# Ledger of designs, part 26: peptides against a protein of PDB entry 5LHZ

Target 1, 78 residues: chain A of PDB entry 5LHZ
Amino acid sequence: QLLKSVFVKNVGWATQLTSGAVWVQFNDGSQLVVQAGVSSISYTSPNGQTTRYGENEKLPDYIKQKLQCLSSILLMFS

## One batch from the design tools (peptide)

Design b1_p27_2_s2 (made by RFdiffusion4, then SolubleMPNN; from b1_p27_2, 10 letters changed)
Fold by OpenDDE base, seed 2:
Structure b1_p27_2_s2 (fold): chain B 78 residues (1-78), chain A 27 residues (1-27)
Amino acid sequence: as target 1 above (78 residues)
Amino acid sequence: SLMKELAPGTAGPEPLDALVEQLQALQ
């Protein structure tokens, strides 16, 4: 179930699920999922390939860029 | 914890804020 969805201009949508997960759907078709109580993140590329990263793994630059984009928007509206 | 704050019903930051903080901590 969906609890809450937030529209993020020029980024996409972020949705909180009843499962404890946060699901981000980017405008480029990629997705990020973070699950409460799970020490890993899931990235799905626009072509549908999914990769899981552990809490001690270094994230690829293209994912970091998406995080920076989100951070800049949050700072912009803070 | 940051992960606990992502859970529904918590009094922590908004889900998106908590997500960004969690993911940046992984960098």
Scores: peptide ipSAE 0.177, ipTM 0.635, DockQ to the pose 0.076
Fold by OpenDDE base, seed 4:
Structure b1_p27_2_s2 (fold): chain B 78 residues (1-78), chain A 27 residues (1-27)
Amino acid sequence: as target 1 above (78 residues)
Amino acid sequence: SLMKELAPGTAGPEPLDALVEQLQALQ
């Protein structure tokens, strides 16, 4: 369930969920879900393909960039 | 799954800080 959504300029929308997760919908059509206490992330490409990555997996650069983007946003809001 | 991730749950006491730490661990 959704708590609140915020518009992030040049990025997209970020939504905090009651589960403790943050759901980001990027302008390029991709999506990222990250949850506190969960050692994995969910990435959905613009074509709708969803992949779950564990913390010990090597992430593609484009996913790392989106994580860094999210990290920067969260740091700004903290 | 993404659907499970979007399901309702309970947030921790410091969700934002915890998320930042989690992201740092994942990068």
Scores: peptide ipSAE 0.180, ipTM 0.652, DockQ to the pose 0.052
Fold by OpenDDE base, seed 5:
Structure b1_p27_2_s2 (fold): chain B 78 residues (1-78), chain A 27 residues (1-27)
Amino acid sequence: as target 1 above (78 residues)
Amino acid sequence: SLMKELAPGTAGPEPLDALVEQLQALQ
């Protein structure tokens, strides 16, 4: 269930779900889902392949870049 | 680590939680 979506310039769209999760749809076609209280993230590649990463797993650089991008934007508006 | 990447400059209770809360605040 969706609540509200916001446009993020040069990144994509971020949507808040009723579950408390945030669904990010990047301009490159990839997606991230992060859930409050859950120490893992779900990444979907542009081809539709989904992978869940736990807090103790090494992340691919392309995912780290997306997370860093998001954190920078959040700090900008905080 | 995953947690470090999520909130490098934030002071939330947990990195994932802090990110989600901040994103929600922008909506």
Scores: peptide ipSAE 0.100, ipTM 0.565, DockQ to the pose 0.077
Fold by OpenDDE base, seed 3:
Structure b1_p27_2_s2 (fold): chain B 78 residues (1-78), chain A 27 residues (1-27)
Amino acid sequence: as target 1 above (78 residues)
Amino acid sequence: SLMKELAPGTAGPEPLDALVEQLQALQ
């Protein structure tokens, strides 16, 4: 269930779910789902392939770059 | 630091679980 959605200029749309997850749909067609308290993230590339990364895995730089948006996004939901 | 990882354009070798914890703290 959706709690709140916000438009983020030059990033895309971000939606907070009632589960506590944040779902980001980026302008480049990729998607990222991060759940507070869950030590894994889900990334969907523009071609539709989804990869789940665990807490002890090294993240690709492009994933880290997209995660950098989240701090600002979360403040918009508070 | 975790804040450096969360800052646009900068990233460090931070564990995913630590990043998630930081995000949780910001909620």
Scores: peptide ipSAE 0.099, ipTM 0.586, DockQ to the pose 0.054

Design b1_p27_2_s3 (made by RFdiffusion4, then SolubleMPNN; from b1_p27_2, 14 letters changed)
Fold by OpenDDE base, seed 1:
Structure b1_p27_2_s3 (fold): chain B 78 residues (1-78), chain A 27 residues (1-27)
Amino acid sequence: as target 1 above (78 residues)
Amino acid sequence: SLLQQLAPGTQGPEPLDELVQQLQELL
């Protein structure tokens, strides 16, 4: 379930889930789900294809950029 | 913290710190 959503200008929406995960819906239609203690992330492309990436996998640059964006936001409010 | 802003009273600052750390490990 969803707890609450926050609008982030020029990024999209970030939502905290009851699971402890953060669900980011980017303006380009892509999505990321990340959670503390979980060594993988879930990325959904604008066309709806979902891929899970482990911590030891090489991430595509566009995924890294989105993670950096999220990381920057979280660091800003840490 | 961001998580406190997202859901006040549900999670403290420690989960956010852990999430930040997790993200840094993934990058």
Scores: peptide ipSAE 0.110, ipTM 0.578, DockQ to the pose 0.046
Fold by OpenDDE base, seed 5:
Structure b1_p27_2_s3 (fold): chain B 78 residues (1-78), chain A 27 residues (1-27)
Amino acid sequence: as target 1 above (78 residues)
Amino acid sequence: SLLQQLAPGTQGPEPLDELVQQLQELL
């Protein structure tokens, strides 16, 4: 189910799955799973609690911060 | 890419870019 992984310095790892999903493992132990064409995301906290968020609800600030961090890295490394 | 330089043997930044795009569409 795994294709390839990308190391992101000071952030973590991002892995593309054969399903089309991207699995991000952050250094703080949290995880995100996002799949193309699916308007929802799955977040797993460091303690293992998983929550799914849809497009019609506000994302927690800590997830927004992770998104901003990733965006900045992509711009910096592109 | 710089990511490839930092971690040879890994995939490029394209999957991560797709992730960011997907998340931004949810915001």
Scores: peptide ipSAE 0.117, ipTM 0.567, DockQ to the pose 0.040
Fold by OpenDDE base, seed 2:
Order: sequence, then C-alpha cells, then structure tokens
Structure b1_p27_2_s3 (fold): chain B 78 residues (1-78), chain A 27 residues (1-27)
Amino acid sequence: as target 1 above (78 residues)
Amino acid sequence: SLLQQLAPGTQGPEPLDELVQQLQELL
C-alpha cells in the first residue's frame, strides 16, 4: 500500500510504502524499489524489464547513480 | 525527518536510517 508521495525536481517521484519500502519513479521512466532490512533492490527499466540485485552483485553504474541519488535524498530528508 | 513527517509509515523513524544504511552497503 502507498503512503504519501514526494516530488523531487530533476529526479521524479518518491513514495514510501506501508511496508517501509521506498518506491522511486524516475523521470526517464525507470523505477527503483528499496526496503530497509532487505539486502536486495528491484530496478525496472523504462521498457518494463525488472531486475533484482543482491548485496553481493556488481551493480551497473547507472544503477549506482540512481541509488546514490536516492541515498542523498533520504539523507537530506532525515 | 521531513520525509518521515510527509509519509508516516508503519515502520517508524529508525527504518529510514536503516534504509540509508542499507543503501550505503549496497553501493
């Protein structure tokens, strides 16, 4: 279930879920879901392909950039 | 935090910090 969404300029929309997960919808059409306590992330490309990455997997640079962006936003709001 | 105020969830404030920590560990 969705809680409230926050619009982030030059990024997109970030939504906190009742589960504690954060769902980010980027301007490029990609999506990212991250949840505390879960050592994996879910990335959906603009074409709709979803990939789940574990903590021990090498992340593509574009994924790292999006994660870094999200991390910075969360730190900013913390 | 602002995000916690804007989107009060069932997890509480600590999970947000944990989420940040989790992200840092994944990067």
Scores: peptide ipSAE 0.122, ipTM 0.585, DockQ to the pose 0.049
Fold by OpenDDE base, seed 3:
Structure b1_p27_2_s3 (fold): chain B 78 residues (1-78), chain A 27 residues (1-27)
Amino acid sequence: as target 1 above (78 residues)
Amino acid sequence: SLLQQLAPGTQGPEPLDELVQQLQELL
């Protein structure tokens, strides 16, 4: 299910899954899973609670910050 | 690209562009 993992300085670990999704494990213990073509994201808090957010709901600011972090990294490597 | 670093030789730039676009649509 995993393809490969890379360490991202000052962010954490990023892993590409065979599904095409990207799984990010942040330094604060939270996790984020995003995938092209899927209109939702999966966020896991440091305590292990997982929440799925759709495209038609407002995201908490702390989720937006992590998405922006991931987005900027992806843009930097594009 | 980042995805190419994650899975060398398996994907071109298009999947990365699509992922970035998907993220922007969710923000």
Scores: peptide ipSAE 0.130, ipTM 0.594, DockQ to the pose 0.046

Design b1_p27_2_s4 (made by RFdiffusion4, then SolubleMPNN; from b1_p27_2, 11 letters changed)
Fold by OpenDDE base, seed 1:
Structure b1_p27_2_s4 (fold): chain B 78 residues (1-78), chain A 27 residues (1-27)
Amino acid sequence: as target 1 above (78 residues)
Amino acid sequence: SLMQQLAPGSADSSPLDELVQQLQALL
């Protein structure tokens, strides 16, 4: 279930779930789910393929780009 | 860690957790 959704210009939508996870829906159709205390992330490509990555796995560049995007946004809003 | 891959050389212990917490604060 959704707790709150926020529109982020030039990025997409960020939503906090009742689970505590943050669900980001990017404008390119990809999605990212992250959660504090969970050492993994879930990425869904625009074609709907979902992959979960652990903290010790090497991330593909397209996922790094999304995480970097989020980091940059936080710096912008902080 | 996942976030350390974005910032090589980081001494942060749980940068991903901090990122999530900051995102939650933004929401």
Scores: peptide ipSAE 0.349, ipTM 0.783, DockQ to the pose 0.073
Fold by OpenDDE base, seed 3:
Structure b1_p27_2_s4 (fold): chain B 78 residues (1-78), chain A 27 residues (1-27)
Amino acid sequence: as target 1 above (78 residues)
Amino acid sequence: SLMQQLAPGSADSSPLDELVQQLQALL
């Protein structure tokens, strides 16, 4: 279930789920699901392949870039 | 850790949690 969604220009949509997780749908077709207190993230590539990364794994650079993109936007709103 | 990979070497201990909190505040 969805609580609220916001459109971010040149990035995509961010939606908060009833679970507390945040679901981001990027314009390039990729998706990211993150949740505070959960030591893992879920990334879905544009081709639909989903990968879950745990706290002991090294993130690929493109995942870091997605997270940095979100951080930069929030910093702009702050 | 996974969360620390967002800003390696930064003062933030839980950058992922902070990111989620800020996203929730925006929504």
Scores: peptide ipSAE 0.350, ipTM 0.783, DockQ to the pose 0.072
Fold by OpenDDE base, seed 4:
Structure b1_p27_2_s4 (fold): chain B 78 residues (1-78), chain A 27 residues (1-27)
Amino acid sequence: as target 1 above (78 residues)
Amino acid sequence: SLMQQLAPGSADSSPLDELVQQLQALL
């Protein structure tokens, strides 16, 4: 289940799940699920393909860019 | 590691956790 959703302009929607995970739905149709204490992330491409990346895996640049986008926005708001 | 990939050059030991916590604070 989801707890709360927030619209972030120029990004999309961010939703906190009851699990504690954060689900981000980007404007380009891609999605990320991240959770504190979990050394992995889940990425869903615009075509609906979902891939889970563990700590021992190299992240594709397009996924890094999504995370960096979030970081930059949070930094800008700080 | 995954964490280092998310924040290259960062001294933060848990950059992903910090990002998640910041997102949670925003929500």
Scores: peptide ipSAE 0.350, ipTM 0.782, DockQ to the pose 0.074
Fold by OpenDDE base, seed 2:
Formats: structure tokens, sequence, C-alpha cells
Structure b1_p27_2_s4 (fold): chain B 78 residues (1-78), chain A 27 residues (1-27)
């Protein structure tokens, strides 16, 4: 369930879930779910494929790019 | 950690948690 959603220009939508997780819907149709205290992230590609990555796994570059995008936004608003 | 892969050599022990917390604060 959703608590609050915020539109981010040139990125997409970021939504706070009741679980505490943050759900990001990117303009390219991909999605990312992250949650504090959880040592993994969930990525959904535009084709609907969902993959979960643990903290000890090597992230593909396209996932890193999404995270870097989010990091840049946070630095901008910090 | 996952976020440390974005900035190798970072001394941050919980960069992912910090990212999530910052996102929550923004929302």
Amino acid sequence: as target 1 above (78 residues)
Amino acid sequence: SLMQQLAPGSADSSPLDELVQQLQALL
C-alpha cells in the first residue's frame, strides 16, 4: 500500500510504501524497490522481469546507473 | 555493500540504509 508519491523531473515517481520501502518508477518503465534494514534491492525491467540482488552480488551497470541517479537526486535535495 | 559498488573505497558501512532514509525524508 502507498503512503506518499513524489514526482521527480527526468527520473519518474518515488513512492513510500506502508512497509517502509521506497518504490521508484523510472521513465523508461523500469522499477526499483529499496528498504532500510534489508540487505537487498529489487529491480524490475521494462519487460516485467524482476530480479533481487543481495549485498554481496555484483550489480550490473544499468542497475548502478539507476542507483547513481537516485543518489544524485538526494544530493541535489540535501 | 550494494551502494559501495557505486563508490568503491567508501568508508560508509551502511550506504544503502542511508540512501533509503534520505529518500524517506524527501517524501
Scores: peptide ipSAE 0.350, ipTM 0.783, DockQ to the pose 0.073

## One batch from the design tools (peptide)

Design b1_p28_1 (made by RFdiffusion4)
Fold by OpenDDE base, seed 2:
Structure b1_p28_1 (fold): chain B 78 residues (1-78), chain A 28 residues (1-28)
Amino acid sequence: as target 1 above (78 residues)
Amino acid sequence: DTHEEELQAHQREEVHEKVELFLHNSEQ
């Protein structure tokens, strides 16, 4: 279930779910899901490929950039 | 429902903490 969706100019949409997840839909067609209580993050590329990353992995630069963006987006929910 | 709102806020905080953890670990 969707709780709250925030439109972020020039970025996309960020949605909080009742599951405790935050789901970001970026303008480039990619998606990022980070969930409370889950030790991995999920990235879906524009072509639909989904990759899960663990907390100790080295992240691709574009993933780091999206996580940095998410960090800023979360402040918009407050 | 203040309880639900607080839970939702806490979950966002947990997500934020996780994001920062991932970024921190990737930088090491």
Scores: peptide ipSAE 0.648, ipTM 0.909, DockQ to the pose 0.891; fails the geometry check
Fold by OpenDDE base, seed 4:
Structure b1_p28_1 (fold): chain B 78 residues (1-78), chain A 28 residues (1-28)
Amino acid sequence: as target 1 above (78 residues)
Amino acid sequence: DTHEEELQAHQREEVHEKVELFLHNSEQ
């Protein structure tokens, strides 16, 4: 269930879910899900392929960029 | 409900901390 959605210009939509997750739908068609209490993150590429990453993994640069973007977006919810 | 609002805010903070952790660990 959706709690709150925020439109982010030139980025996409960020939504907080009742599950404790934050779901970002980027304009490029990719998606990112990060959930409280879960030690992995989920990234879905524009072609629909979903990959989970652990907290100790070396991340692709494009994933890091998305996460950095998410970090700034989270400040917008406050 | 102030308690629910606090929980939701806490969850966002937890997500934020997780994001920072992922970024930190990836740079090690």
Scores: peptide ipSAE 0.648, ipTM 0.909, DockQ to the pose 0.891
Fold by OpenDDE base, seed 5:
Structure b1_p28_1 (fold): chain B 78 residues (1-78), chain A 28 residues (1-28)
Amino acid sequence: as target 1 above (78 residues)
Amino acid sequence: DTHEEELQAHQREEVHEKVELFLHNSEQ
């Protein structure tokens, strides 16, 4: 269930879910899910492939960039 | 509902902390 959605110009949409997750839908068709209480993050590529990453894992640069974007987006909810 | 709003805010905070953790660990 959706709680709140924020539109981010030139990025996409970020939505907080009742599960405690934040779900980002990027304009390139990719998606990122980060959930409170879960030690991994989920990335879905535009082609629908989903990959989970652990907290000590070396991330691809494109994932890091999206996480950096998410970090900034989260400030917009406040 | 202030309690629900506080919970939601804390959940966003936890997500933010997690994002920063992932970014930091990836730099190692």
Scores: peptide ipSAE 0.648, ipTM 0.909, DockQ to the pose 0.876
Fold by OpenDDE base, seed 3:
Structure b1_p28_1 (fold): chain B 78 residues (1-78), chain A 28 residues (1-28)
Amino acid sequence: as target 1 above (78 residues)
Amino acid sequence: DTHEEELQAHQREEVHEKVELFLHNSEQ
């Protein structure tokens, strides 16, 4: 269930879910899900392939970029 | 409801903290 959605110029859409997750749908077709209470994050590539990453893993640069973007987006919700 | 609104806000904060943690750990 959706709580709040924010349009982000040149990025896509960010949505907070009732589950405690934040779901970002990027313009390039990729998706990122980060959820409260869950130690991993979920990234879905444009082709639909999903990968989960743990908090101590070395992240690909493109994932770091998405996370940095998400950090900025979260400040827009308040 | 105030309680639910506060919970939702805290969940966003937790997500933000998690994101920062992931980024920090990746820098090491």
Scores: peptide ipSAE 0.648, ipTM 0.909, DockQ to the pose 0.818

Design b1_p28_1_s1 (made by RFdiffusion4, then SolubleMPNN; from b1_p28_1, 18 letters changed)
Fold by OpenDDE base, seed 5:
Structure b1_p28_1_s1 (fold): chain B 78 residues (1-78), chain A 28 residues (1-28)
Amino acid sequence: as target 1 above (78 residues)
Amino acid sequence: SSAELKKIQEQLRKVLEKVQSFLENSSL
């Protein structure tokens, strides 16, 4: 279930879910899901392929960029 | 309610902390 959806100019949509997850739908068609209490994050590429990443593993630069963007969004939420 | 708001804010904080951990702990 959705709690709140926020439109972020030049980024996309960020949605907070009742599950404790934040779901970002980027303008390039990719998606990112980060959930409290879950040790991994989920990235879905524009072609629909989903990859899960652990906290200590090497991240592709484009993933890091999207996480940095999400960090900024979350700071705006608070 | 106040309790619901507190829970929502806490969950957001946890997500933020997780994101920061991923960014800071990623291998070079």
Scores: peptide ipSAE 0.607, ipTM 0.893, DockQ to the pose 0.832
Fold by OpenDDE base, seed 4:
Structure b1_p28_1_s1 (fold): chain B 78 residues (1-78), chain A 28 residues (1-28)
Amino acid sequence: as target 1 above (78 residues)
Amino acid sequence: SSAELKKIQEQLRKVLEKVQSFLENSSL
C-alpha cells in the first residue's frame, strides 16, 4: 500500500509504502527500494536487473549517487 | 492518529539512517 508519492524534479518519483519501505523510480528507468528493518537495499537497473546490496558492501559510484539523492528526498518527506 | 503519524515518521527516520549507513560504510 502507498502512503505518499512525491514527484521530484529531474529525479523521478519517490513513494513511501505502509510496509516501511521507500521506493524511488528514477527518470533513467532505474529503481531503488530501501526497507526499514531489512539489512539490504535493492537496486533495479533500467534493463530490469535487480541487485541487492549489504550495508558494508562496496557500492558502485552510481548507486552512491542515487542513495545521496534519496537522502535528500527523505528530508522532503519529513 | 498521532500514533500512526509517529510510526510513519519513525519508519522514514529508519530508512534515512540506513541510507546514511550504506553511504558511510561502503568499503572494499
Scores: peptide ipSAE 0.608, ipTM 0.893, DockQ to the pose 0.795
Fold by OpenDDE base, seed 2:
Structure b1_p28_1_s1 (fold): chain B 78 residues (1-78), chain A 28 residues (1-28)
Amino acid sequence: as target 1 above (78 residues)
Amino acid sequence: SSAELKKIQEQLRKVLEKVQSFLENSSL
């Protein structure tokens, strides 16, 4: 279930779920899901391919950029 | 309720911490 959805200019939509996850739908068609209590993060590319990343593994730069963006978004939810 | 709000806020905090951890600990 959705708790709160926020439109972020030039980024997309960010939604907090009752599960404890934050789901970002970026303008480029990609998606990012990060959930409390889950050891990995989920990235879905515009073509629909989903990849999960662990905490210690090397992240592609474009993923890092989206995570940095997410950090800023999370501060807006408070 | 207040308790529900606190839980929601805590979940957001945990997500933020996770994101920051991923950014800081990404290898290579």
Scores: peptide ipSAE 0.608, ipTM 0.893, DockQ to the pose 0.832
Fold by OpenDDE base, seed 3:
Structure b1_p28_1_s1 (fold): chain B 78 residues (1-78), chain A 28 residues (1-28)
Amino acid sequence: as target 1 above (78 residues)
Amino acid sequence: SSAELKKIQEQLRKVLEKVQSFLENSSL
């Protein structure tokens, strides 16, 4: 369930779940879910396809860009 | 509870660290 949701202009919505996970819904229809204690991150493309990426894995540029965005968003939650 | 909130905040910190780790360790 949802704990806190923040609207980020030109990005989308960022939500912290009661589980501690962070869920970002981007304006392009894609989504990211990141949770501590889980070895991978989850990315869902606009077409609904979900892919999990592990740490140290080479990431597509668009994923890195979204993670960089998420990093900035997380600072807003603090 | 305050303990629960503290735990959630700690998880948030860990999420940030994870994200930064993914970015730093991704080859390119």
Scores: peptide ipSAE 0.608, ipTM 0.893, DockQ to the pose 0.780

Design b1_p28_1_s2 (made by RFdiffusion4, then SolubleMPNN; from b1_p28_1, 16 letters changed)
Fold by OpenDDE base, seed 5:
Structure b1_p28_1_s2 (fold): chain B 78 residues (1-78), chain A 28 residues (1-28)
Amino acid sequence: as target 1 above (78 residues)
Amino acid sequence: SLEELLKRQQQLQEVLEKVQSFLKNSEL
């Protein structure tokens, strides 16, 4: 279930879910899901493959860039 | 309800802190 969706120019859509997750759909076709109460994050590549990362893992640069973008978006939500 | 609104705001804050933690641990 969706609570609030925000369109972000040159990025995509960011949605807060009733589950406590934030779901970002990027313009490049990738997706990112970060959920309150869950220790890992979920990234789905444009080809549809999903990878989960823990908070102590070394992240690929493209994931870091998207997380930095998400950080900025979350500040906009507030 | 007010309780629900506060919960949703707290969940957003938790997500933000999690994202920042992931970035910090990746030395970004």
Scores: peptide ipSAE 0.672, ipTM 0.916, DockQ to the pose 0.728
Fold by OpenDDE base, seed 2:
Structure b1_p28_1_s2 (fold): chain B 78 residues (1-78), chain A 28 residues (1-28)
Amino acid sequence: as target 1 above (78 residues)
Amino acid sequence: SLEELLKRQQQLQEVLEKVQSFLKNSEL
């Protein structure tokens, strides 16, 4: 279930879920899900392919960029 | 309720810390 959705200019939509997750839908069609209590993050590419990443592995640069963006977005919720 | 608000805020904080951890670990 959705708790709060925020439109972010030039980025997309960010939503906080009742599960404790934050779900970002980027304008390029990709998605990012980060959930409290879960040690991995989920990225879905525009073509629908989903990949989970662990906290100790090297991330692709495009994932890092989106995580940096998410970090900034989270400040909008607080 | 206040309890729910505090819980949701804590969850956001946990997400933020997780994101920061991922970024830091990836740069090492």
Scores: peptide ipSAE 0.673, ipTM 0.916, DockQ to the pose 0.860
Fold by OpenDDE base, seed 4:
Structure b1_p28_1_s2 (fold): chain B 78 residues (1-78), chain A 28 residues (1-28)
Amino acid sequence: as target 1 above (78 residues)
Amino acid sequence: SLEELLKRQQQLQEVLEKVQSFLKNSEL
C-alpha cells in the first residue's frame, strides 16, 4: 500500500510504501526500490528487466546516478 | 498513532542510510 507520493520535477514520482520501502518511478521508465530491513536494492530498466544489487557490489554508473538522485529525494519526505 | 509515525520515520532514515552506504561502497 502507498503512504505518501511526491512528484519530483524532471525526475518522476517517489512513493513511500507501508512495507518500509521507497519506490521511485523515473521519467525514463526505470524504477528503483529500496526497502528498510532488506540488504539489497531493486532496479527495473525501462524494458522491464529487474536486477537486484547487494551493498558491496560494484554498481553501474546509471544505478549510482539514480541512487544519488534518490538520496536527495528522501529529504522531501521529512 | 505516535508509534506508527515513529516507525515510518525510522524506516525512511534506514532507507537513506542504506542508499548512502551503497554509494560509499561503490566509490561514489
Scores: peptide ipSAE 0.672, ipTM 0.915, DockQ to the pose 0.730
Fold by OpenDDE base, seed 1:
Structure b1_p28_1_s2 (fold): chain B 78 residues (1-78), chain A 28 residues (1-28)
Amino acid sequence: as target 1 above (78 residues)
Amino acid sequence: SLEELLKRQQQLQEVLEKVQSFLKNSEL
C-alpha cells in the first residue's frame, strides 16, 4: 500500500510503501526499490528485467546515478 | 498515531542510510 507519493520534475515518481520500502518509477521506464530491513536493492530495467544488488557490489554507473538521485529525493519526504 | 509516524520516519532514515552505504561501498 502507498503512504506518500512525490512527483519529481524530470525524474519521475517516488513512493513510500507501508512495507518500509521506497519505490521510484523513473521517466525512462526503470524502477528502483529500496526497503528498510532488507540488505539488497532491486532495480528493474525498462524491459522488465529485475536485478538485485548487494551492499558491497560494484554497481553499474546508471545504478549509482539513480541511487544518488534517490538520495536527493528522500529529502522531499521529510 | 504518533508511533506510526515515528516508525515511518525511521524507515525513511534507514532507506537513506542504506542508499548512502551502497554508494560509499561502490566507490571504494
Scores: peptide ipSAE 0.673, ipTM 0.916, DockQ to the pose 0.822

